# Peptides against a protein of PDB entry 2YKT: the designs that were tried, part 138

Target 1, 231 residues: chain A of PDB entry 2YKT
Amino acid sequence: SRSEEMHRLTENVYKTIMEQFNPSLRNFIAMGKNYEKALAGVTYAAKGYFDALVKMGELASESQGSKELGDVLFQMAEVHRQIQNQLEEMLKSFHNELLTQLEQKVELDSRYLSAALKKYQTEQRSKGDALDKCQAELKKLRKKSQGSKNPQKYSDKELQYIDAISNKQGELENYVSDGYKTALTEERRRFCFLVEKQCAVAKNSAAYHSKGKELLAQKLPLWQQACADPS

## One batch from the design tools (peptide; made by RFdiffusion4, then SolubleMPNN)

Design b2_p17_4_s2 (from b2_p17_4, 7 letters changed)
Fold by OpenDDE base, seed 5:
Structure b2_p17_4_s2 (fold): chain B 231 residues (1-231), chain A 17 residues (1-17)
Amino acid sequence: as target 1 above (231 residues)
Amino acid sequence: FEEELKKLEEETKKLES
């Protein structure tokens, strides 16, 4: 029946969230942690490189003919430090505002979805069973009427069952329909949450890139001119 | 976000009752 098909669809939505979406989200979180670790590694490696650059700047500063180049090299290292600080802030946000929140939510969501599905199933079954019972009683009544010498005696009761069946059928259909809409909304809400969190990541990333671009754009012309200016 | 989690927890408890 239409109601049965819609019921199946509803259950499938919940199952898809529980068995596909949530596990995939856990994997996404794990991959995010790996990405964070890699970026932290980049930061550490970069520190070593620019610390070495500072040493070169120190040597230049100690020279007689290249003192001003020492300052340039120090500035280069300092700009890098500022860029890395921005990256660290981004990573902190990435960890605290994305990964941690997703992890907490996905864990709780498993319980929620299980309970929601169970409630839906219980109510759907209850309505279905009530309908089936009413249909069965009507069938029994009709058999009794057919065997009776006075069928008219049962006519009013038959009409009552017919009306009850109609009402229960409509109620079941509406309940299942609403259930399906609810399930789809639950699914969409979860995707929307992910999208919103990724938007936050994108904003933080944009800020990081913008800061780096700004700092480098400001200093690069100066650095490029340093060797052209004789001491 | 913490408020959202709290709400979700409360809803879960209601569903489990």
Scores: peptide ipSAE 0.165, ipTM 0.850, DockQ to the pose 0.879
Fold by OpenDDE base, seed 3:
Structure b2_p17_4_s2 (fold): chain B 231 residues (1-231), chain A 17 residues (1-17)
Amino acid sequence: as target 1 above (231 residues)
Amino acid sequence: FEEELKKLEEETKKLES
């Protein structure tokens, strides 16, 4: 029946969220943590490299003929430090505003969806059983009427059952239809939350890239001229 | 976000009752 098909569709939406979306989201969080760790590793490795660059700058500053190049090397290291600070801020936001929040939400969501599905199934079954009962009673009544010498005495009861069946059928169809819409809304809400959090990540990433571009664009021409224009 | 989590927890408890 139409109601049975819609019921199956509703259950499948919940099943898809529970068995596909949530596990995939957990994996996404895990991959995010790995990405964060790798970026932290890059930051650490970069510190060693630019600390060594500072040492080269110190040597230049101690020289008689290359003293001004010491300042250039120090500026290069300082710009890197500022870029890395921006990266660390981005990573902090990435951790706190995306990974942690998604993790907390997905943990609670499993219980929520299980309970929501169970409630829907219970109420759907209850309405279905009530409908089946009325249909069965009407069938029994009609069988009794066919064997009776006075079928007219059952006409009012037959009409009552027909009306009850129509009402219960409509109620069941509406309930299942609303259930399906609710399930789809639940699914969409979860994707929307992910999209919103990814937008925040994108904004933070843009800020990081913009800061790096700005700092390098400001200083790079000066550094490129340092050897050609000795002071 | 904390308010959202609280709401989700409350809704879950209600459904589990």
Scores: peptide ipSAE 0.159, ipTM 0.844, DockQ to the pose 0.890
Fold by OpenDDE base, seed 4:
Structure b2_p17_4_s2 (fold): chain B 231 residues (1-231), chain A 17 residues (1-17)
Amino acid sequence: as target 1 above (231 residues)
Amino acid sequence: FEEELKKLEEETKKLES
């Protein structure tokens, strides 16, 4: 029946979220944590590299003929520090506003969806069983009427069952239809949440890249000319 | 987000009752 098919579709939506989306989201979070760790590793490695650059700058500053190049090397390290600060801000946001929030939400969502599906199934079954019961009683009544010497005795009761069946059928169809719409909305809401959180990450990433570009664009010409004009 | 999380938790508890 139409209601049965729509019921199956509704269940499949919930199952898809629970069995496909949520596990995939957990994997996404795990991959995000790996990415964060790698970026943290880059940060650490970069610190060592630029600390070593500072040491070279110190040596230049102590030299007789390369003192001005010491300042250049220090500026290079300072620009790196500024860029790194921006990266750290991005990483904090990535962790706190994406990974942590998704992790907390996916855990609760799993429980929520399980309970929601169970409630839907219980109510759907209850309505279905009530309908089936009325249909069965009508069939019994009709059988009894056919075997009776006075079939007219059962006419009013038959009409009552027909009306009850019609009402219950409509109620079931509406319930299942609403259930399907609700399930689709739940699915869409989860994707939208992911998109919104990813947009925030993208904005923070853009800010990091912009800051780096600005700082380097400002200083790079000065650094490039440093060796061309010996003091 | 915390408010949303709280709401979700409350709804979940209601559904589980």
Scores: peptide ipSAE 0.120, ipTM 0.829, DockQ to the pose 0.864
Fold by OpenDDE base, seed 2:
Structure b2_p17_4_s2 (fold): chain B 231 residues (1-231), chain A 17 residues (1-17)
Amino acid sequence: as target 1 above (231 residues)
Amino acid sequence: FEEELKKLEEETKKLES
């Protein structure tokens, strides 16, 4: 029936969220944490590299013929420090605004969805059972009427059951339909939240890349000329 | 966000009652 089909669709939406979306989201969060860790590793390794570059700058500054190149090397290290600071800010946002929030939501969502689905199923079954009962009673009444010497005595009651069945059928259909719409809305809300949080990450990432581009674009011409200029 | 979480928690509790 239409109501049965809609009921199956509704349950499938909840099952898809619980069994596909939420596990995938947990994996997404895990992969995000791995990515964050790797970037933190890059930060640490980069520090060592540019500290070593500073040492080379110190040696240049102590030389008689390469003193000005010391400043260039120091500038290179400083620009890197600024870029790295921007990366760290991006990582903080990545952690706090995406990963943590998604993790908190997905944890709560398991309980929520389970309860929501259970409530829907319980009410759907209750309405279905009530309908079935009325249908069974009507059938029983009709059998009694057919076997009776005075079938007319059951006519009013038959009409009452017919009306009750119609009303209960309509109520069930409406309930299941609304349930399906609600389920789809719940699914969409979750995707929207993910998109919104990913947009925030993208914005912060763009800021990191922009800052790096700006700093390097400003200084690189100067550094490229340094060896050509006499001391 | 914290308010949203609180709301979700409350709704969950209501559904579980």
Scores: peptide ipSAE 0.122, ipTM 0.830, DockQ to the pose 0.893

Design b2_p17_4_s3 (from b2_p17_4, 7 letters changed)
Fold by OpenDDE base, seed 1:
Structure b2_p17_4_s3 (fold): chain B 231 residues (1-231), chain A 17 residues (1-17)
Amino acid sequence: as target 1 above (231 residues)
Amino acid sequence: FQSELEQLEKETEELEK
């Protein structure tokens, strides 16, 4: 029946969220944590590299003929420091505004969805059972009427059951339809949340890249000319 | 976000009754 099909669809939406979306989201969070760790590792490794560059700058500054190049090397290291500061800010946001929030939400969501599905199923079954009962009673009544010497005595009751069945059928269909819409809304809400959080990350990432580009664009011409203009 | 979590918890509790 139409209602049965819609019911199946509704249950499938909830099952998809619980069995596909949520596990995938947990994996996404795990991959995000790995990515965060790797970026932190890059930051640490970069520090060592540019600390070594500073040491080279110190040597240049101590030389008789390359003092100005020492300043260049120091500037290179300083630009790196500024870029890294921006990266650290991005990473904080990535952790606090995406990963942590998703983790907290997904943990609570399993319980919520289970309860929501159960409530829907219980009510759907209740309405279905009530409908089935009325249908069975009508069938029984009709059978009794056919075997009776006075079938007309059952006519009013038959009409009442027909009306009741019609009403209950309508109620069931409406309930299941609303249930399906609700389920789809729940699914969409979860995807939207992910999209919104990822947008925030994207904005922060853009800021990081913009800052780096700006700093390097400003200084690179100066650095490129440093060797061509000896003091 | 914290408010959203609290709301979710409340709704869950209500559904579990």
Scores: peptide ipSAE 0.127, ipTM 0.815, DockQ to the pose 0.950
Fold by OpenDDE base, seed 5:
Structure b2_p17_4_s3 (fold): chain B 231 residues (1-231), chain A 17 residues (1-17)
Amino acid sequence: as target 1 above (231 residues)
Amino acid sequence: FQSELEQLEKETEELEK
């Protein structure tokens, strides 16, 4: 029946969230942690590189003919430091505002979805059973009427059962329909949450890139001119 | 976000009754 098919669809939505979405989200979180670790590694490696650059700047500063180039090299290292600080802030946000939140939410969601599905199933079954019972009683009544010498005696009761069946059928259909809409909404809400969190990541990333671009754009012309200027 | 988690917990508890 239409109601049965819609019921199946509803259950499948919940199952898809529980068995596909949530596990995939956990994997996403794990991959995010790996990404964070790699970026932290980049930061550490970069520090070593630019610390070495500072040493070159120190040597230049100690020279007689290249003193001004020492300042340039120091500035290069300092700009890098500022860029890395911005990256660290981004990573902190990435960890605290994305990964941690997703992890907490996905853990709670398992219980929620289980309870929601169970409630839906229980109510759906209850309504279905009530309908079936009413249909069975009508069938019994019709058999009794057919065997009776006075069938008219049962006519009013038959009409009552017919009406009850119609009402219960409609109620079941509406309940299942609403259940399906609710399930789809639950699924969409979860995807939307992910999208919103990724938007936050994108904003933080944009800020990081913008800061780096600004700093480099400001200093690069100066650095490029340093060797052209006689000491 | 903490408020959202609390709400989710409350809803879960209600569903589990």
Scores: peptide ipSAE 0.163, ipTM 0.832, DockQ to the pose 0.919
Fold by OpenDDE base, seed 4:
Structure b2_p17_4_s3 (fold): chain B 231 residues (1-231), chain A 17 residues (1-17)
Amino acid sequence: as target 1 above (231 residues)
Amino acid sequence: FQSELEQLEKETEELEK
């Protein structure tokens, strides 16, 4: 029946969220944590590299003919420090505004979806069973009427069952229809949340890249000229 | 966000009754 098919569709939406979306989201979070860790590793490695660069700058500053290049090397390291600070801010946001929030939400959402599906199933079954009961009673009544010497005796009762069946059928169809819409809305809401959080990450990433570009664009010409004019 | 979580928890509890 139409209602049965729609019921199956509704259940499938919930099942898809629970069995496909949520596990995939958990994996996404895990991959995000790995990405964060890798970036933290880059930060650490970069620190060592630029600390070594500072040492080279110190040596230049101590030289007789390359003192000014020492300042250049120090500036390079300083710009890196500033860029790194921006990266750290981005990472903090990435962790706090995306990963942590998604992790907390997905955990709670599992319980929510389970309860929501169960409630829907219970109510759907209840309405279905009530309908089936009325249909069965009508069939019994009709059978009794056919075997009776006075079928007219059962006419009013038959009409009552017909009306009840009609009402219950309509109620079931509406309930299942609304259930399906609700399920689809729940699915969409989850995707939207992910998109919104990812947009925030993208904005922060853009800020990081912009800051780095600005700093380097400002200094790079100066650094490039440092060797052209020997002191 | 915390308020959203609280709301979700509340809704969950209501559904679990």
Scores: peptide ipSAE 0.163, ipTM 0.832, DockQ to the pose 0.927
Fold by OpenDDE base, seed 2:
Structure b2_p17_4_s3 (fold): chain B 231 residues (1-231), chain A 17 residues (1-17)
Amino acid sequence: as target 1 above (231 residues)
Amino acid sequence: FQSELEQLEKETEELEK
């Protein structure tokens, strides 16, 4: 029946969220944490590299013929420091605004969805059972009427059951339909939240890349000319 | 965000009654 089909669809939406979306989201969070860790590793390794570059700059500054190149090397290291600071800011946002929030929500969502689905199922079954009961009673009444010498005595009651069945059928259909819409809304809400948080990450990432581009674009021409200029 | 979590918790509790 239409109501049965809609009921199956509704349950499938909840099951998809619980069994596909949420596990996938947990994996997404895990992969995000791995990515964050890797970037932190890059930060640490980069520090060592550019500290070594500073050392080379110090040696240049102590030389008689390459003193000005010391400043260039120091500038290179400083620009890197600024870029790295921007990366760290991005990582903080990545952690706090995406990963942590998603983790908290997905943890709570399991309990929520279970309760929501259970409530829907309970009410759907209750309405279905009530309908079935009325249908059974009508059938029983009709059998009695057919076997009776005075079938007319059951006519009013038959009409009452027919009306009750119609009303209960309509109520069940509406309930299941609303349930399906609610389930789809719940699913969409979760995707929207993910998109919104990912947009925030993208914005912060863009800021990181922009800052790096700006700093390097400003200084690179100067650095490229340094060896051509006499001391 | 914290308010959203609180709301979610509240709704969950209501559903569990």
Scores: peptide ipSAE 0.162, ipTM 0.830, DockQ to the pose 0.942

Design b2_p17_4_s4 (from b2_p17_4, 6 letters changed)
Fold by OpenDDE base, seed 4:
Structure b2_p17_4_s4 (fold): chain B 231 residues (1-231), chain A 17 residues (1-17)
Amino acid sequence: as target 1 above (231 residues)
Amino acid sequence: FDEELKKLEEETEELEK
């Protein structure tokens, strides 16, 4: 029946969220944590590299013929420090606004969805059973009427059962239909949440890249000219 | 519990008496 098919579709939506979406989201979070760790590693490694660059700048500053190049090397290291600070801010946002929030949501969601599905199934079954019972009672009534010496005695009651069946059928169909819409909304809400959080990350990433570009664009011409200037 | 169904069943039983 139409209601049975829609019921199956509804259940499948919940199952898809629980068995496909949520596990995939957990994996996404795990991959995000790995990415965060790698970026933190880059930060650490970069610090060592630019600390070594500062040392080279110190040596230049102590030289007789390359003193001004010492300042250039220090500026290079300082610009990197500023860029790195911006990266760290981006990473904090990535952790706090995306990973943590997604992790909290996905952990709570398993219980929530299970309960929601169970509630839907229980109510759907209850309505279905009531309908089936009414249909069975009507069938029994008709059998009694056929065997009776006075079939007209049951005519009014038969009509009442028919009306009850019609009403219960309508209620079941509406309930299942609403259930399906609700399930689809639940699914969409989860995807939207992911998209919105990823947008926030994207904005922060853009800010990081913009700041880096700005700082380097300002200084790079000066650094490029440093060796052309007479010592 | 479906009160409507219960009512119909009770009324049906009364008709059989």
Scores: peptide ipSAE 0.222, ipTM 0.836, DockQ to the pose 0.017; fails the geometry check
Fold by OpenDDE base, seed 1:
Structure b2_p17_4_s4 (fold): chain B 231 residues (1-231), chain A 17 residues (1-17)
Amino acid sequence: as target 1 above (231 residues)
Amino acid sequence: FDEELKKLEEETEELEK
């Protein structure tokens, strides 16, 4: 029936969230943590590289003929430090605003969805059973009427059952329809949350890239001329 | 966000009754 099909669709939405979305989200979080760790590793390795660059700058500053190049090398290291600071801010946001929040949400969601689905199923079954009961009673009544010497005595009761069946059918259909809409809303809410959090990450990432571009664009022409213009 | 989590917990508890 239409109601049964809609019921199946509703259950499938909850099933998809519980069995596909949530496990995939957990994997997404895990991959995010790996990505964060790798970026932290890059940060650490870069520190070592630019510390070594500073050492080269110190040697230039100690030389008799290359002192000005020491300042250039120090500037290069300083720009890196500023870029790195921006990266660290991005990483903090990535951790605190995306990964941690998603992890907390997904942990709580399993219980919520199980309870929500169970509530829906219980009520759907209750309404379905009530409908089936009325249909069964009508069938019994009709059998009695057919075998009766006075079938007219059952006419009013038959009409009452027909009316009750119609009403209960309508109630069931409405309930299942609303249930389906609710389930779809639950699914959409979860995707929207992910999208919104990812947008925040994207914004922070854009800030990081912009800062780096600005700093390098400002200094690179100066550095490129340093050897051509001895002091 | 903390309020959202709290709400979710309360809703879950209510559904589990």
Scores: peptide ipSAE 0.054, ipTM 0.794, DockQ to the pose 0.904
Fold by OpenDDE base, seed 3:
Structure b2_p17_4_s4 (fold): chain B 231 residues (1-231), chain A 17 residues (1-17)
Amino acid sequence: as target 1 above (231 residues)
Amino acid sequence: FDEELKKLEEETEELEK
């Protein structure tokens, strides 16, 4: 029946969220943590490299013929520091606004979905059983009427059961239809939340890239001329 | 987000009764 098919579809939506979406989201979070760790590692390694660059700048500043190049090397290290600060800000947002929030939700979501599905199933079954009972009673009544010398005696009751069946069928169809819409909404809101949080991360990432581009665009021409213009 | 999480927890608890 239409109601039975829609019921199966509803259950499948919940099953898909629980068995496909949530496990995939957990994996996404895990991959995000790995990515964060790698970027933190890059930041640490870069610090050592540019600290060494500062040392080269100090030596240039102490020289008689390369003093101005010391300033260039210091500027290079400083620009890097500013870029790394922006990266750290991006990573903080990535951790706090995406990974942590998704992790907290996904851990709770299994319990929520299980309970929601169970509630839906219980009510759907209750309505279905009530409908089946009325249909069975009507069938029994019709058998009695067919064997009776006075079939008219059962006419009013037959009409009552027909009406009851119609009402219960409509109620069941509406309930299952609403259940399906609810399930689809539950699925959509989870994807929307992911998209929204990823957008926030993307904005912070864009800021990081923009800052780096601006700083380098400003200074790079000066650095490129430093050796051509001896003091 | 904290309020949203709290709401979800409350809804879960209610459904589990």
Scores: peptide ipSAE 0.051, ipTM 0.786, DockQ to the pose 0.879
Fold by OpenDDE base, seed 5:
Structure b2_p17_4_s4 (fold): chain B 231 residues (1-231), chain A 17 residues (1-17)
Amino acid sequence: as target 1 above (231 residues)
Amino acid sequence: FDEELKKLEEETEELEK
């Protein structure tokens, strides 16, 4: 029946969230933590590289013929420091605004969804059982009427059962339909939350890339001419 | 965010009754 099909669809939405979405979200969080750790590793390695570059700048500054190139090398290291500071701010946001919040929600969500599904199933079954009972009683009444010498005595009761069945059928269909809409809303809410948090991270990432681009664009022409213009 | 989590916890507790 339409009601049974809609019921199956409703249950499948909840099951998809619990068995597919939530595990995938946990994996996403784990991959995010790995990515954060890798970026921290890059930061550390880059520090060593640019510290070594500063050392080369010191040597240039001590030389007789390459003193001005020392300043260039120091500027390169300083730009890196500023870019690194921006990266650290981005990573803080990545951790605090996305990973931590998603982790907190996903841990609570399993219990919530289980309880919500159970509540829906219990009420759906209750309404279904009540409908089945009324249908069975009507069938019994009709059998009695068919075997009776006075079938007319059952007519009023038959009408009452027909009305009750019609009402209960409508209530069940509406309940299942509303249940399906609710389930879809729950699913959408979770995707929307992920999208919104990822947007916040994207804004911070854009700021990091913009700052790096601006700093390098400002200095690169100066650095490129340094060897062509010996003092 | 904290308020949303609190609300979710309360709703969960109510559903579990």
Scores: peptide ipSAE 0.044, ipTM 0.733, DockQ to the pose 0.911

